Peptides against a protein of PDB entry 5EG6. Designs and how they scored, part 41

Target 1, 151 residues: chain A of PDB entry 5EG6
Amino acid sequence: RLRSQTVSTRYLHVEGGNFHASSQQWGAFYIHLLDDDESEGEEFTVRDGYIHYGQTVKLVCSVTGMALPRLIIRKVDKQTALLDADDPVSQLHKCAFYLKDTERMYLCLSQERIIQFQATPCPKEQNKEMINDGASWTIISTDKAEYTFYE

## One batch from the design tools (peptide; aimed at target 1 H32 V46 D48)

Design b1_p28_4_s4 (made by RFdiffusion4, then SolubleMPNN; from b1_p28_4, 10 letters changed)
Fold by OpenDDE base, seed 2:
Structure b1_p28_4_s4 (fold): chain B 151 residues (1-151), chain A 28 residues (1-28)
Amino acid sequence: as target 1 above (151 residues)
Amino acid sequence: SSSTVVVLSYSENVVTSSLYSDSNTVLP
C-alpha cells in the first residue's frame, strides 16, 4: 500500500553535507539539462536548452555544490506521475523527479528527511505511476543568494 | 546567462517562466 504524506511548509535544503526537508531554511538549486546517455558521476556535461518533461536533469546546490543523482523530470497529474509527457517545464507545474535507472524510485520528502519512494504502477494506465504527495514538487525560480525562509 | 535556479517546495506560485539550462553556468 502506497504511503501518502503532505508537508506544505517544507523545502529541499542542504545541511551538514546532507539533503533534508526544512520548514525554516530552503536551498537554491541549479537545474541542469543532461543528455539522455550521460553517465552518473561528480562531473557531467551541461546542455543548453529549455527543459522538457521526460528529460534528464541534475540538481546542484548553489551554496555547497552538492548534487543529487541523475533525475528524469516528470509531469504530475493529481497523484500520478506522467511517463510520456514531453512539453516544456514551467513554474506553473508540479513535477516529480524519477531517479534514473531505478525501479520507479522518486525523490520524496518524509517529514524532515529526503528519501527515495517507490511509485506503484497504474493497473489501467501504462503511461502513469502512482506517487505520494511528498513526491510532488513545486518549482519556484529564485536568486541563488536567497536561501532562508522567514515566517 | 545561467541555468535556472530553483526552490523545491509545496508552495503555490503564479510565475510562468520556463526553465532554461545553460552550459556556461559555473558550478560551485
Scores: peptide ipSAE 0.197, ipTM 0.714, DockQ to the pose 0.153
OpenDDE base, seeds 1, 3, 4, 5: peptide ipSAE 0.116, 0.181, 0.181, 0.165; ipTM 0.519, 0.705, 0.651, 0.710

Design b1_p28_5 (made by RFdiffusion4)
Pose (drawn by RFdiffusion4):
Structure b1_p28_5 (pose): chain A 148 residues (1-2, 6-151), chain P 28 residues (1-28)
Amino acid sequence: RLTVSTRYLHVEGGNFHASSQQWGAFYIHLLDDDESEGEEFTVRDGYIHYGQTVKLVCSVTGMALPRLIIRKVDKQTALLDADDPVSQLHKCAFYLKDTERMYLCLSQERIIQFQATPCPKEQNKEMINDGASWTIISTDKAEYTFYE
Amino acid sequence: LGNVIGIHGSLYSNSSEKPAENDGIHAA
């Protein structure tokens, strides 16, 4: 959110985008700290905590973003030292692992990476673009099937 | 709601679950 500004992470046309009309449901998988980037990767069980490495995988298309470090957001900053459980409707930032402070970010409908601004005296914090703050929530679905 | 990423299921990483379109996910 930037209520009219609300956009959702979604996959269409072979790309991730920030959609105003549809939302995707993504598997969030925990990875070990030393797992490497690839089309194949190993996932682990457990509850997701800030500071951990994750893969987001579209439940519809199967496509995935690069490895991300999920980080807690306070107002406009990513807290790099936070390690508590990720909870429903928390604000989060996704650092693209092994990048120079590049975060998952929207620019209108586009999904891009955007570099964070290091903080002056508080170096466990990084300032992030407004489009780099994401609210997370678990999803579910009901399905009914009939035929005349 | 803010800018939302909808998470399938829960905030528990269940290694036995994955989409049918992606076979590159391996359980530990």

Design b1_p28_5_s1 (made by RFdiffusion4, then SolubleMPNN; from b1_p28_5 with V4T I7V H8K N14D E17V A20P H26K)
Fold by OpenDDE base, seed 5:
Structure b1_p28_5_s1 (fold): chain B 151 residues (1-151), chain A 28 residues (1-28)
Amino acid sequence: as target 1 above (151 residues)
Amino acid sequence: LGNTIGVKGSLYSDSSVKPPENDGIKAA
């Protein structure tokens, strides 16, 4: 496993019925794989298998049951989200969470807040979108079940 | 039925995978 040091680390967390970015606490989330045509809602049908980039997922807080909107997990290359990557998700790679059916909105941290940040199209590469550092996430495994990530 | 994960961010880009220093919110 790779090691690094950063000035500020934040974790996605649910507190008081809200998602926030905590430096002290982290949430454990179920990641569910959805069909691409699955509609938004509290009730959804899940699929089995390894999570691949480009697939639609639901993040559900294991404690509160609170969920983010449907997300497309995308591979990150430096400061860009890759739109056409479809290989299995690796924990060693940064990822981005695109808010499904939005205009390039990504899950992003800003101080202690979780916001949506609009990515900028990459003029040179149509298969990439430019994101900021706050929209680049690292997945850390807490428990493995049906779905598997690679290291 | 699925993976339980943590989601970590930072002000700087890195590719490290490290566990949290706390137990956080455990799966229910």
Scores: peptide ipSAE 0.398, ipTM 0.759, DockQ to the pose 0.079
OpenDDE base, seeds 1, 2, 3, 4: peptide ipSAE 0.387, 0.393, 0.385, 0.395; ipTM 0.769, 0.777, 0.769, 0.776; seed 2 fails the geometry check

Design b1_p28_5_s2 (made by RFdiffusion4, then SolubleMPNN; from b1_p28_5, 11 letters changed)
Fold by OpenDDE base, seed 2:
Structure b1_p28_5_s2 (fold): chain B 151 residues (1-151), chain A 28 residues (1-28)
Amino acid sequence: as target 1 above (151 residues)
Amino acid sequence: LGNTLGVYGSLYSDSSLRPEKNKGIKAA
């Protein structure tokens, strides 16, 4: 008898003043486009426009207002982040969030914790960095500020 | 889906929306 395997889904969420990954709850985040030269801070200037890979963004929880540091959204090809992709971000593709001005640090899920994880340079392809599955994200759109589901 | 980010609205950045507090995260 063949058995099917289940796939687990984790959502970025803010709880108790901290970012975490939940299997039952997700936060709805604003994605703000910043200028490439925008400095880090709680206050920042938001630009209008469709988000493209390679651009600098801020993720802000719509409920709590908590934000992550400046991120560069990058296109993902399997287990690699593409460094030079600049096309519009598609919800059909996985993406990665490089923490700006770090040495290859990416937003990563590890045991329900949200952490920075250092990508490894790709020896054969200079335009790619190797990331783990925890640093790969799927974007979904929602019109609700927060979602909770129960098994 | 794997790791999923819920985005309010769309991937169109809206300058009319205002920023909030920044929260750092730790390295592995």
Scores: peptide ipSAE 0.501, ipTM 0.847, DockQ to the pose 0.358
OpenDDE base, seeds 1, 3, 4, 5: peptide ipSAE 0.490, 0.439, 0.481, 0.492; ipTM 0.858, 0.778, 0.862, 0.836

Design b1_p28_5_s3 (made by RFdiffusion4, then SolubleMPNN; from b1_p28_5, 10 letters changed)
Fold by OpenDDE base, seed 5:
Structure b1_p28_5_s3 (fold): chain B 151 residues (1-151), chain A 28 residues (1-28)
Amino acid sequence: as target 1 above (151 residues)
Amino acid sequence: LGNTIGVKGSLYSDSSLRPEKNTGIKAA
């Protein structure tokens, strides 16, 4: 039998008032559902219900209140973000966070940094965009505001 | 705190290391 191995792991975290990619800590974030026409800002109106791919969301750190810009959560298949998926978000799938109203910019980790990465269109599949591994995320459950682990 | 999520980026050699939970995510 083959053993599985993790090559690298980073968690979205807030430190010193900034978002970063931590190998030791993860932040606990509220994921707020927004109306599609909700404008960018520190204050926003939220909706109820289960999150679906294609919807606009806000990630807010439960400890600091720091928030990312409006994101569209998209389903990931292999190395591509699906543009037309609209089923409920599941932890069985990787996801990507498109920065709303940008030119295919996605939330991406690069070592300890959180950056924007521009996806490449798929010429043969208009409903897909090519993303790198750093732009593919996994949603995990957490019952703590912050968690620290050591490898 | 039960209604919060973590966001993880990872590179795995085996997809079996992915979370297997299929619970829907409710908006906070």
Scores: peptide ipSAE 0.395, ipTM 0.772, DockQ to the pose 0.079
OpenDDE base, seeds 1, 2, 3, 4: peptide ipSAE 0.403, 0.385, 0.372, 0.387; ipTM 0.756, 0.766, 0.751, 0.769; seeds 1, 3 fail the geometry check

Design b1_p28_5_s4 (made by RFdiffusion4, then SolubleMPNN; from b1_p28_5, 9 letters changed)
Fold by OpenDDE base, seed 3:
Structure b1_p28_5_s4 (fold): chain B 151 residues (1-151), chain A 28 residues (1-28)
Amino acid sequence: as target 1 above (151 residues)
Amino acid sequence: LGNTIGIEGSLYSDSSKRPEKNKGIKAA
């Protein structure tokens, strides 16, 4: 078998001018902090500081310069995205990326594809939205070596 | 490179440990 990474693990990656979920490659992204009132566009004004949940961010591929639409980074608790969390983002916590100004659409992986997944309102908790596993992400350091195994 | 991050997902539900201390992410 050809060398590969774990099948269950996927990384956000840009290839062929598109975002995809790769088991073999990971993209290195700039995460920019935007003002809440910043409009969508290729050019944007950025802010300094530590990112907090609930804030608007832009993910930009360091290699290609391709960017996702404006995202609101949200804290994840089990299978739910928290709507009102505002503490500092932790690399060790799972997070969700809400596509700003959408009807509960979140950045989601589906096999090799990056899609939008519509979260379901949580019936018992107004401050939560139900997401699937593919909509939960982990921010990792690029200092980590690539894990490769041979089958 | 030092100010970039990776975005990791999983096709399956995985357990995650909550850190005692928050390792913050500084904006690029």
Scores: peptide ipSAE 0.461, ipTM 0.822, DockQ to the pose 0.083
OpenDDE base, seeds 1, 2, 4, 5: peptide ipSAE 0.445, 0.464, 0.450, 0.451; ipTM 0.817, 0.827, 0.818, 0.821; seed 2 fails the geometry check

Design b1_p28_6 (made by RFdiffusion4)
Pose (drawn by RFdiffusion4):
Structure b1_p28_6 (pose): chain A 148 residues (1-2, 6-151), chain P 28 residues (1-28)
Amino acid sequence: RLTVSTRYLHVEGGNFHASSQQWGAFYIHLLDDDESEGEEFTVRDGYIHYGQTVKLVCSVTGMALPRLIIRKVDKQTALLDADDPVSQLHKCAFYLKDTERMYLCLSQERIIQFQATPCPKEQNKEMINDGASWTIISTDKAEYTFYE
Amino acid sequence: EEEEEEEEEEEEEEKEEELEEHKEKLEE
């Protein structure tokens, strides 16, 4: 959110995009700290904590973003030292692992990476673009099937 | 109430099976 500004992470046309009309449901998988990037990867059980490495996989298309470090957001900053459990409707930032402070970010409908600004005296914090702050919430679905 | 509890158990089980199948696919 930038209420009219609300956009959702979604996959269509073979790309991840920030949609104003539809939202995707993504599996969030925990990965070990030393797992490497690839189309094949190992996931682990457990509750998601800030600072942990994760993979987001579209439940519809199966496509995934690169490895991300989920980080807690305070106003406009990513807190790199935060390690508590990720909770419902928390604001989060996703750092693209092994990049120069590049975060998952939207530019209107586009999903891009955007570099964070290091903080002056508080070096456990990085300033992030407004499009790099994402609210997380668990999802569910009900299905009914009938025929005449 | 008993039927609602049974339906909830079935939905949990299906979710667990789907997640396990999804994890196996990620290893491949």

Design b1_p28_6_s1 (made by RFdiffusion4, then SolubleMPNN; from b1_p28_6, 11 letters changed)
Fold by OpenDDE base, seed 5:
Structure b1_p28_6_s1 (fold): chain B 151 residues (1-151), chain A 28 residues (1-28)
Amino acid sequence: as target 1 above (151 residues)
Amino acid sequence: EEKEKEEEEKKKKEKEKELEEFKEELKK
């Protein structure tokens, strides 16, 4: 289980007051669980508890304090994002970060740039949408005391 | 105290601006 805590993710980091991507760097972020109805903004209310797929989160750079827009963390199955998965977030699974209130836009690494990637609907699987490898992220807890294993 | 509050408010506004700029950058 993952809760509001400091995490590290590959490729994403902050440099010079901007978000950047590097194939050789890991960024340190604090992931905050938000209410589903939380509005976008610099100020936000953090919820306590374990983070589940489908929930709204904020990623805040632990160094600069810069925050990404509100994201919905989604479970990844192969190269698809699962729309209805709601189990606890685990390091055992890759995840995708859906940009909340967009038309299937996901955070994506492309040529050392962070972009929005528009997922393609799966015609035969309504609970899935197709993403690419650049939109699949691995996150690890940097605080062992706050991380609980969940399969 | 007023000066500190003013500085804090400026920092918050700057962070909000950075967020908006980032959102726009992602749309490119």
Scores: peptide ipSAE 0.130, ipTM 0.619, DockQ to the pose 0.026
OpenDDE base, seeds 1, 2, 3, 4: peptide ipSAE 0.104, 0.087, 0.121, 0.092; ipTM 0.585, 0.568, 0.618, 0.575

Design b1_p28_6_s2 (made by RFdiffusion4, then SolubleMPNN; from b1_p28_6, 11 letters changed)
Fold by OpenDDE base, seed 4:
Structure b1_p28_6_s2 (fold): chain B 151 residues (1-151), chain A 28 residues (1-28)
Amino acid sequence: as target 1 above (151 residues)
Amino acid sequence: KEEEERRKKEEEEKKKKELEELKEKLRK
């Protein structure tokens, strides 16, 4: 189980005041749990507790302090993001970052750049959205004191 | 104090816009 803490993920980093992606670089970020009704802004109130899929989070660069817009962290199953998963976030599972209040836009790595990828609805599975591999992320906690292994 | 509060609110709105711009940049 993951709490608000410092995490790292491959490729994503900040350079020159912008978010970039590189296969040679790993970025360190603070992941903050927010209330579901938290408004967008540079200043935000962090919620206590373990992060579950479906919850709103903020990713803040540990070096520059730059923050991405509010994200919904979602569980990934194969090439799909699960819309209704609510179990604790596991570092063993890939996750997707839905850009909150968008039309199925997800944080995506494409050709060494960070972009938004629009997921395709699954006609027969309303609780899933089709994403690509670039929209699937793995996060690793850098603070062992703030998480417990979940499998 | 009132003027300072107004300024802070304006700065907050500016930051919100910046985040929205970032979101838009990521879309492209």
Scores: peptide ipSAE 0.091, ipTM 0.555, DockQ to the pose 0.022
OpenDDE base, seeds 1, 2, 3, 5: peptide ipSAE 0.040, 0.049, 0.035, 0.034; ipTM 0.511, 0.528, 0.472, 0.465

Design b1_p28_6_s3 (made by RFdiffusion4, then SolubleMPNN; from b1_p28_6, 13 letters changed)
Fold by OpenDDE base, seed 5:
Structure b1_p28_6_s3 (fold): chain B 151 residues (1-151), chain A 28 residues (1-28)
Amino acid sequence: as target 1 above (151 residues)
Amino acid sequence: EEEEEEEKKKKEEEEKKKLEEFRKKLLS
C-alpha cells in the first residue's frame, strides 16, 4: 500500500526547470494525495492516508520541488487504464497518470519525451480507456519506511 | 448569491488558467 511518500519512476526527471524523460535516469518524486476537489496550483493541501487508484495526486520532484499538474492515478490492465478501480495503489501493477480535467489525456513517454497521450475509449467497456505502453508507468517506493506491501 | 457565483466563476477561471500553464510547462 502506497502512502504519500517518495517514489521513483523510470525516465521521468526534472532538468533545467522542465520535466524530461531519459532512458538513463530515474526521477525521484514525492507523491501527494489530494482531495478530489482540490484546485490546481503550486500550493495544495495534502491528505493523509493510503493512495488508492482513482484518487487525485500531485507528483513533486524531490530535488527541485517542481510539481506536475493534478493527476488521477489509475490502475493499468494490459494496455488499458481502468476508470473505476479504487483499490490501494500497488507496486505490483503499472499505473497511468490521467491529467485531471482533460479529455482522456495521460502522461506518456514518447522517444524520451514527456507528452500528453489521448487515450481511446473502449467501445464495449465503459470502464476502460486504451493507452499505449508509454503511458503505463512503473513506480517504486523509495521510502520503505512509509510503504506497506499490498497484494 | 450573485457574488458567490461570480467568485466561483473567477476561481474556476483561475484554476483553468493554472492548469493550462502547467500543461504548457510540461510540454515545453
Scores: peptide ipSAE 0.171, ipTM 0.657, DockQ to the pose 0.019
OpenDDE base, seeds 1, 2, 3, 4: peptide ipSAE 0.073, 0.168, 0.144, 0.112; ipTM 0.551, 0.653, 0.632, 0.561

Design b1_p28_6_s4 (made by RFdiffusion4, then SolubleMPNN; from b1_p28_6, 11 letters changed)
Fold by OpenDDE base, seed 2:
Structure b1_p28_6_s4 (fold): chain B 151 residues (1-151), chain A 28 residues (1-28)
Amino acid sequence: as target 1 above (151 residues)
Amino acid sequence: KEKEEEEKKKKEEEKKKELEELKKKLLE
């Protein structure tokens, strides 16, 4: 399970005040759980608890403190994002970051750049959206807090 | 009631604009 903590993700990092991608770099970020009704802004209130799919999160660069807009972390099944999954986020399992309040826009790696990718609705499955591989992310906890809870 | 709805709509549009600007700044 994942809590508000420091995480690393492949490719994503901050450079020059912007989020960039590099095949040779792992970015370190704080992932923060927010309330579903939390407004967008540089200032935000972190919610306690384990992060579940479907919840709103903030990714904050551990070095610069720069934050991405509010994201909804969604479970990935093959090349689809699940819209109604609500189980605890599994580390090392692929996830998608939906940009909140957008028309199916997801964080995506494309040609070593971070872009917004518009997912396509699944005609046969209303609870899924089709994403590409670039919109599937793997996160690894770098915080020992998860391990200390089990010791 | 109409005035409140207009204000709500205005605030929503402002938030949307701020979000788009932030997205552009951080992701582009």
Scores: peptide ipSAE 0.063, ipTM 0.555, DockQ to the pose 0.017
OpenDDE base, seeds 1, 3, 4, 5: peptide ipSAE 0.023, 0.039, 0.050, 0.025; ipTM 0.483, 0.514, 0.528, 0.504

Design b1_p28_7 (made by RFdiffusion4)
Pose (drawn by RFdiffusion4):
Structure b1_p28_7 (pose): chain A 148 residues (1-2, 6-151), chain P 28 residues (1-28)
Amino acid sequence: RLTVSTRYLHVEGGNFHASSQQWGAFYIHLLDDDESEGEEFTVRDGYIHYGQTVKLVCSVTGMALPRLIIRKVDKQTALLDADDPVSQLHKCAFYLKDTERMYLCLSQERIIQFQATPCPKEQNKEMINDGASWTIISTDKAEYTFYE
Amino acid sequence: SSSTTTTVLSSSYSVTSSLYSDSSTLPS
């Protein structure tokens, strides 16, 4: 959110995009700190905490973003030292692991990476673009099938 | 005269994402 500005992470046309009309449901998988990037990867059980490495995989298309470090957001900053459980409707930032402070970010409908600004005296914090703050919530679905 | 019968084939509910990481939900 930048209420009219609301956009959702979604996958269509083979790309991740920030959609104003549809939302995707993504599996969030915990990865070990030393797992490497690839089309194949190992996931682990447990509750998701800030500072942990995760993979987001589209439940519809199966496509995934690169490894991300989920980080807590305070106003406009990513808190790199935060390690408590990720909770419903928390604001989060996703750092693309092994990059120079590049975060998952939207630019209108586009999904891009955007570099964070290091903070002056508070070096456990990085300033992030408004399009790099994402609200997380668990999802569910009901299905009903009939025929005449 | 004719009639039409509607039959329910299935009904279900499931969680599609959570804040718990379950390795069994990883797609192939």

Design b1_p28_7_s1 (made by RFdiffusion4, then SolubleMPNN; from b1_p28_7, 10 letters changed)
Fold by OpenDDE base, seed 3:
Structure b1_p28_7_s1 (fold): chain B 151 residues (1-151), chain A 28 residues (1-28)
Amino acid sequence: as target 1 above (151 residues)
Amino acid sequence: GSETVVVVLSYSYEETSSLYSDSSRLPP
């Protein structure tokens, strides 16, 4: 169930050697699929294929080459991240980025900053954990960068 | 005011809205 209200948009961006969320500018990123056992590093092996929820990915700025740590992309249902979803990821569908090998840490928007937010386990649903609203991301291609989004 | 944070990809594939990883496109 989705709302029909207009949502203000911020874009992941790299400036001054840091990741942040800008309302005025956007960065263009590569998303790379990695093996589940790929180690953290500046160099990594990219796999070909459609990306599925639960898989390990790297986000790399196409201009600066700066990259976020290894992430597991997870499906979002309302205010929860699904731990066992494995279907293909599509544009415009909300997703969450779990920082791999952490205790439930997710990439999260806080004002203009990108921070780590610790998700809370769902008491009655072990396959879900509760995330902050700022931890719900939308992925789009460059041709959609000027769109207005609805929640 | 509700906000959404967006990742903009540098490329897309016209045949589908699904995300595809392409090893031929390497970071700088």
Scores: peptide ipSAE 0.534, ipTM 0.865, DockQ to the pose 0.156
OpenDDE base, seeds 1, 2, 4, 5: peptide ipSAE 0.505, 0.275, 0.455, 0.531; ipTM 0.852, 0.683, 0.821, 0.864; seed 1 fails the geometry check

Design b1_p28_7_s2 (made by RFdiffusion4, then SolubleMPNN; from b1_p28_7, 8 letters changed)
Fold by OpenDDE base, seed 1:
Formats: C-alpha cells, structure tokens, sequence
Structure b1_p28_7_s2 (fold): chain B 151 residues (1-151), chain A 28 residues (1-28)
C-alpha cells in the first residue's frame, strides 16, 4: 500500500484580534529576545543578540502590535522538542514554541486555529518532549520569505 | 524595531490517495 501525501502550508496570522493560522495570508512578526527573568506583560525589555534555542522570545504582530505570551523557542527533532538545545535558531528549521511557565504547553496549529498543545514527556529521554506535527513551526525572515514565496 | 521580522509557518500533511497492489488477480 502506497500512500500519497500533500503538504499544506499555513501561516501564523492575526485577524479580528486573534491569532490564527491562515492558508491564504501570512503575518509579519517581530521576534524579540527577552531576558530569562522577564515577566509577562504588555511592556517588556528587548535584548540585542542572535536568538538561540531555549531563550525567551516575544512574537509581536508588526501590524496590530498583538503579541503572544512569552515563548521559549525550542529546537525540534522529528516529533520531539529538545529541551536543552541552545544553538542559534536556524531559519527553515523546525522549531516549537513552548508557552513559558506552563506544563509543557506548546503553540499548536489545529486546522485554522491556534491552540495550546500539551507535550508528552519522553520516558527514556529527559531532554525531549513529544509534540505533534501541529506544534512544529518554521520561521523565516520576511526578506527571505518574500524571495521564497514571490520570486 | 531592530528585531528581525519573521513569518511563522507550519506544514500539514494530508493523505490524498493510496495505491493497493493485489497479487491475487494475476493472470495465469
């Protein structure tokens, strides 16, 4: 039995004051690096530097200014989020967004909705958490995105 | 802002078709 699969791309987008995943439109977001001890709030201090996995970030819609809660960007290996990866974030490499100070909740795509998905601990690998495909994201800079999607 | 502006995207995979081989109908 041979199964054929198609890939559908959805983009994080803000519409009607809510985050959603659109197949037609993409949002441009500023990804801000925060201090690890930065508290949740509308006002936050942005740090300079290259973003690494394991660091706390804020995604802010460039149009509406709406922001997601503080996220820890984590490296993804297949269907697992790596908890201890600390190398620089690579564009086009899969990543996961852990909602900071939650019990393994990750930003997840469910059809057109953005939800929180609870990752499952890996019993034999303490440095990994099992996520679903919907919790795996790819980040690309807008300049590269424009080149990639509109060449 | 000096921060990088990014697009966040996801890939979803859907099964569109399946092929099944049936060896029981081979002509003899």
Amino acid sequence: as target 1 above (151 residues)
Amino acid sequence: SSSTKVVVLSYSYEETSSLYSDSSRLPA
Scores: peptide ipSAE 0.359, ipTM 0.742, DockQ to the pose 0.012
OpenDDE base, seeds 2, 3, 4, 5: peptide ipSAE 0.327, 0.335, 0.325, 0.339; ipTM 0.754, 0.749, 0.746, 0.742

Design b1_p28_7_s3 (made by RFdiffusion4, then SolubleMPNN; from b1_p28_7, 12 letters changed)
Fold by OpenDDE base, seed 2:
Structure b1_p28_7_s3 (fold): chain B 151 residues (1-151), chain A 28 residues (1-28)
Amino acid sequence: as target 1 above (151 residues)
Amino acid sequence: MEEKVVVVLSYSYEETSSLYSDSSRLPK
């Protein structure tokens, strides 16, 4: 069933030393490809290449330098994260950010807060995990470090 | 429903909508 609606947007942002989701400000982040065996830390080795689903990445705020923990970027199909997708990441499709080495924890928006959401296994589809809408993200590119707008 | 967006400083080279990691960039 089709319905008409106006979609509002929340942007990942760093303020006051914390990650949050803002409707007024957005931060521009570097996305760095890491080796699968790269350990967690402030220092890491960045690899060259097109990022594929299933690979380990770091998101680093271009203004503050603050980074999220290591993430595995996963392709989203409806309300499920695909565990075995390995094609190049497309800005045209939704994705999910799995917190590496956790029990199915994903980066999630709740109100203005960034939290971890535990995905539920799909009983009949071992290559999928069920996520909520808050854990589905869109990636877009920019050439500006940061921008603030007023509605 | 709200759209959740991550804005990245990333360039597309051979593939228009693809994300490219550049090791020449500083992590911080």
Scores: peptide ipSAE 0.554, ipTM 0.864, DockQ to the pose 0.149
OpenDDE base, seeds 1, 3, 4, 5: peptide ipSAE 0.538, 0.529, 0.537, 0.528; ipTM 0.863, 0.859, 0.857, 0.859

Design b1_p28_7_s4 (made by RFdiffusion4, then SolubleMPNN; from b1_p28_7, 12 letters changed)
Fold by OpenDDE base, seed 5:
Structure b1_p28_7_s4 (fold): chain B 151 residues (1-151), chain A 28 residues (1-28)
Amino acid sequence: as target 1 above (151 residues)
Amino acid sequence: GTEVEKVVLSYKYEKTSSLYSDSSRLPS
């Protein structure tokens, strides 16, 4: 017996001081724009303005204040991250979060866990890196801080 | 099969099509 194709959603969430992706819980995050030369740390200077692909950001949980390391938001085309895109980040368009100053490491979902996935160079296109589906994210705005629900 | 969409919810006071960074927005 064949099952019809379905779409499930997992939301970035902080639980017990750890980041995970949940289908039952979600948190809202501040996406703070940083200077390109901003150092890693708990304290940082936030810039005002529209965020563009290729820029450095901090994702901070609105409830707990927990933050991921500095990330670079990159535009996604199919299963590739674009390295040279610089237009404003569009909500609902897939993006990838490159961990700054790493060897092609991206935030990736594996089941419920958030891991780092190493992208591979695209042999024929130097301006692209190949990522897996787990490293492709969608950003949606909300005015609610946190919510729990059951499917 | 099941396709999984990965979502980051951005905390905003206004609905905009583009991401906007606001230094005045702090966790409470």
Scores: peptide ipSAE 0.534, ipTM 0.862, DockQ to the pose 0.148
OpenDDE base, seeds 1, 2, 3, 4: peptide ipSAE 0.499, 0.387, 0.487, 0.274; ipTM 0.856, 0.778, 0.853, 0.658; seed 3 fails the geometry check

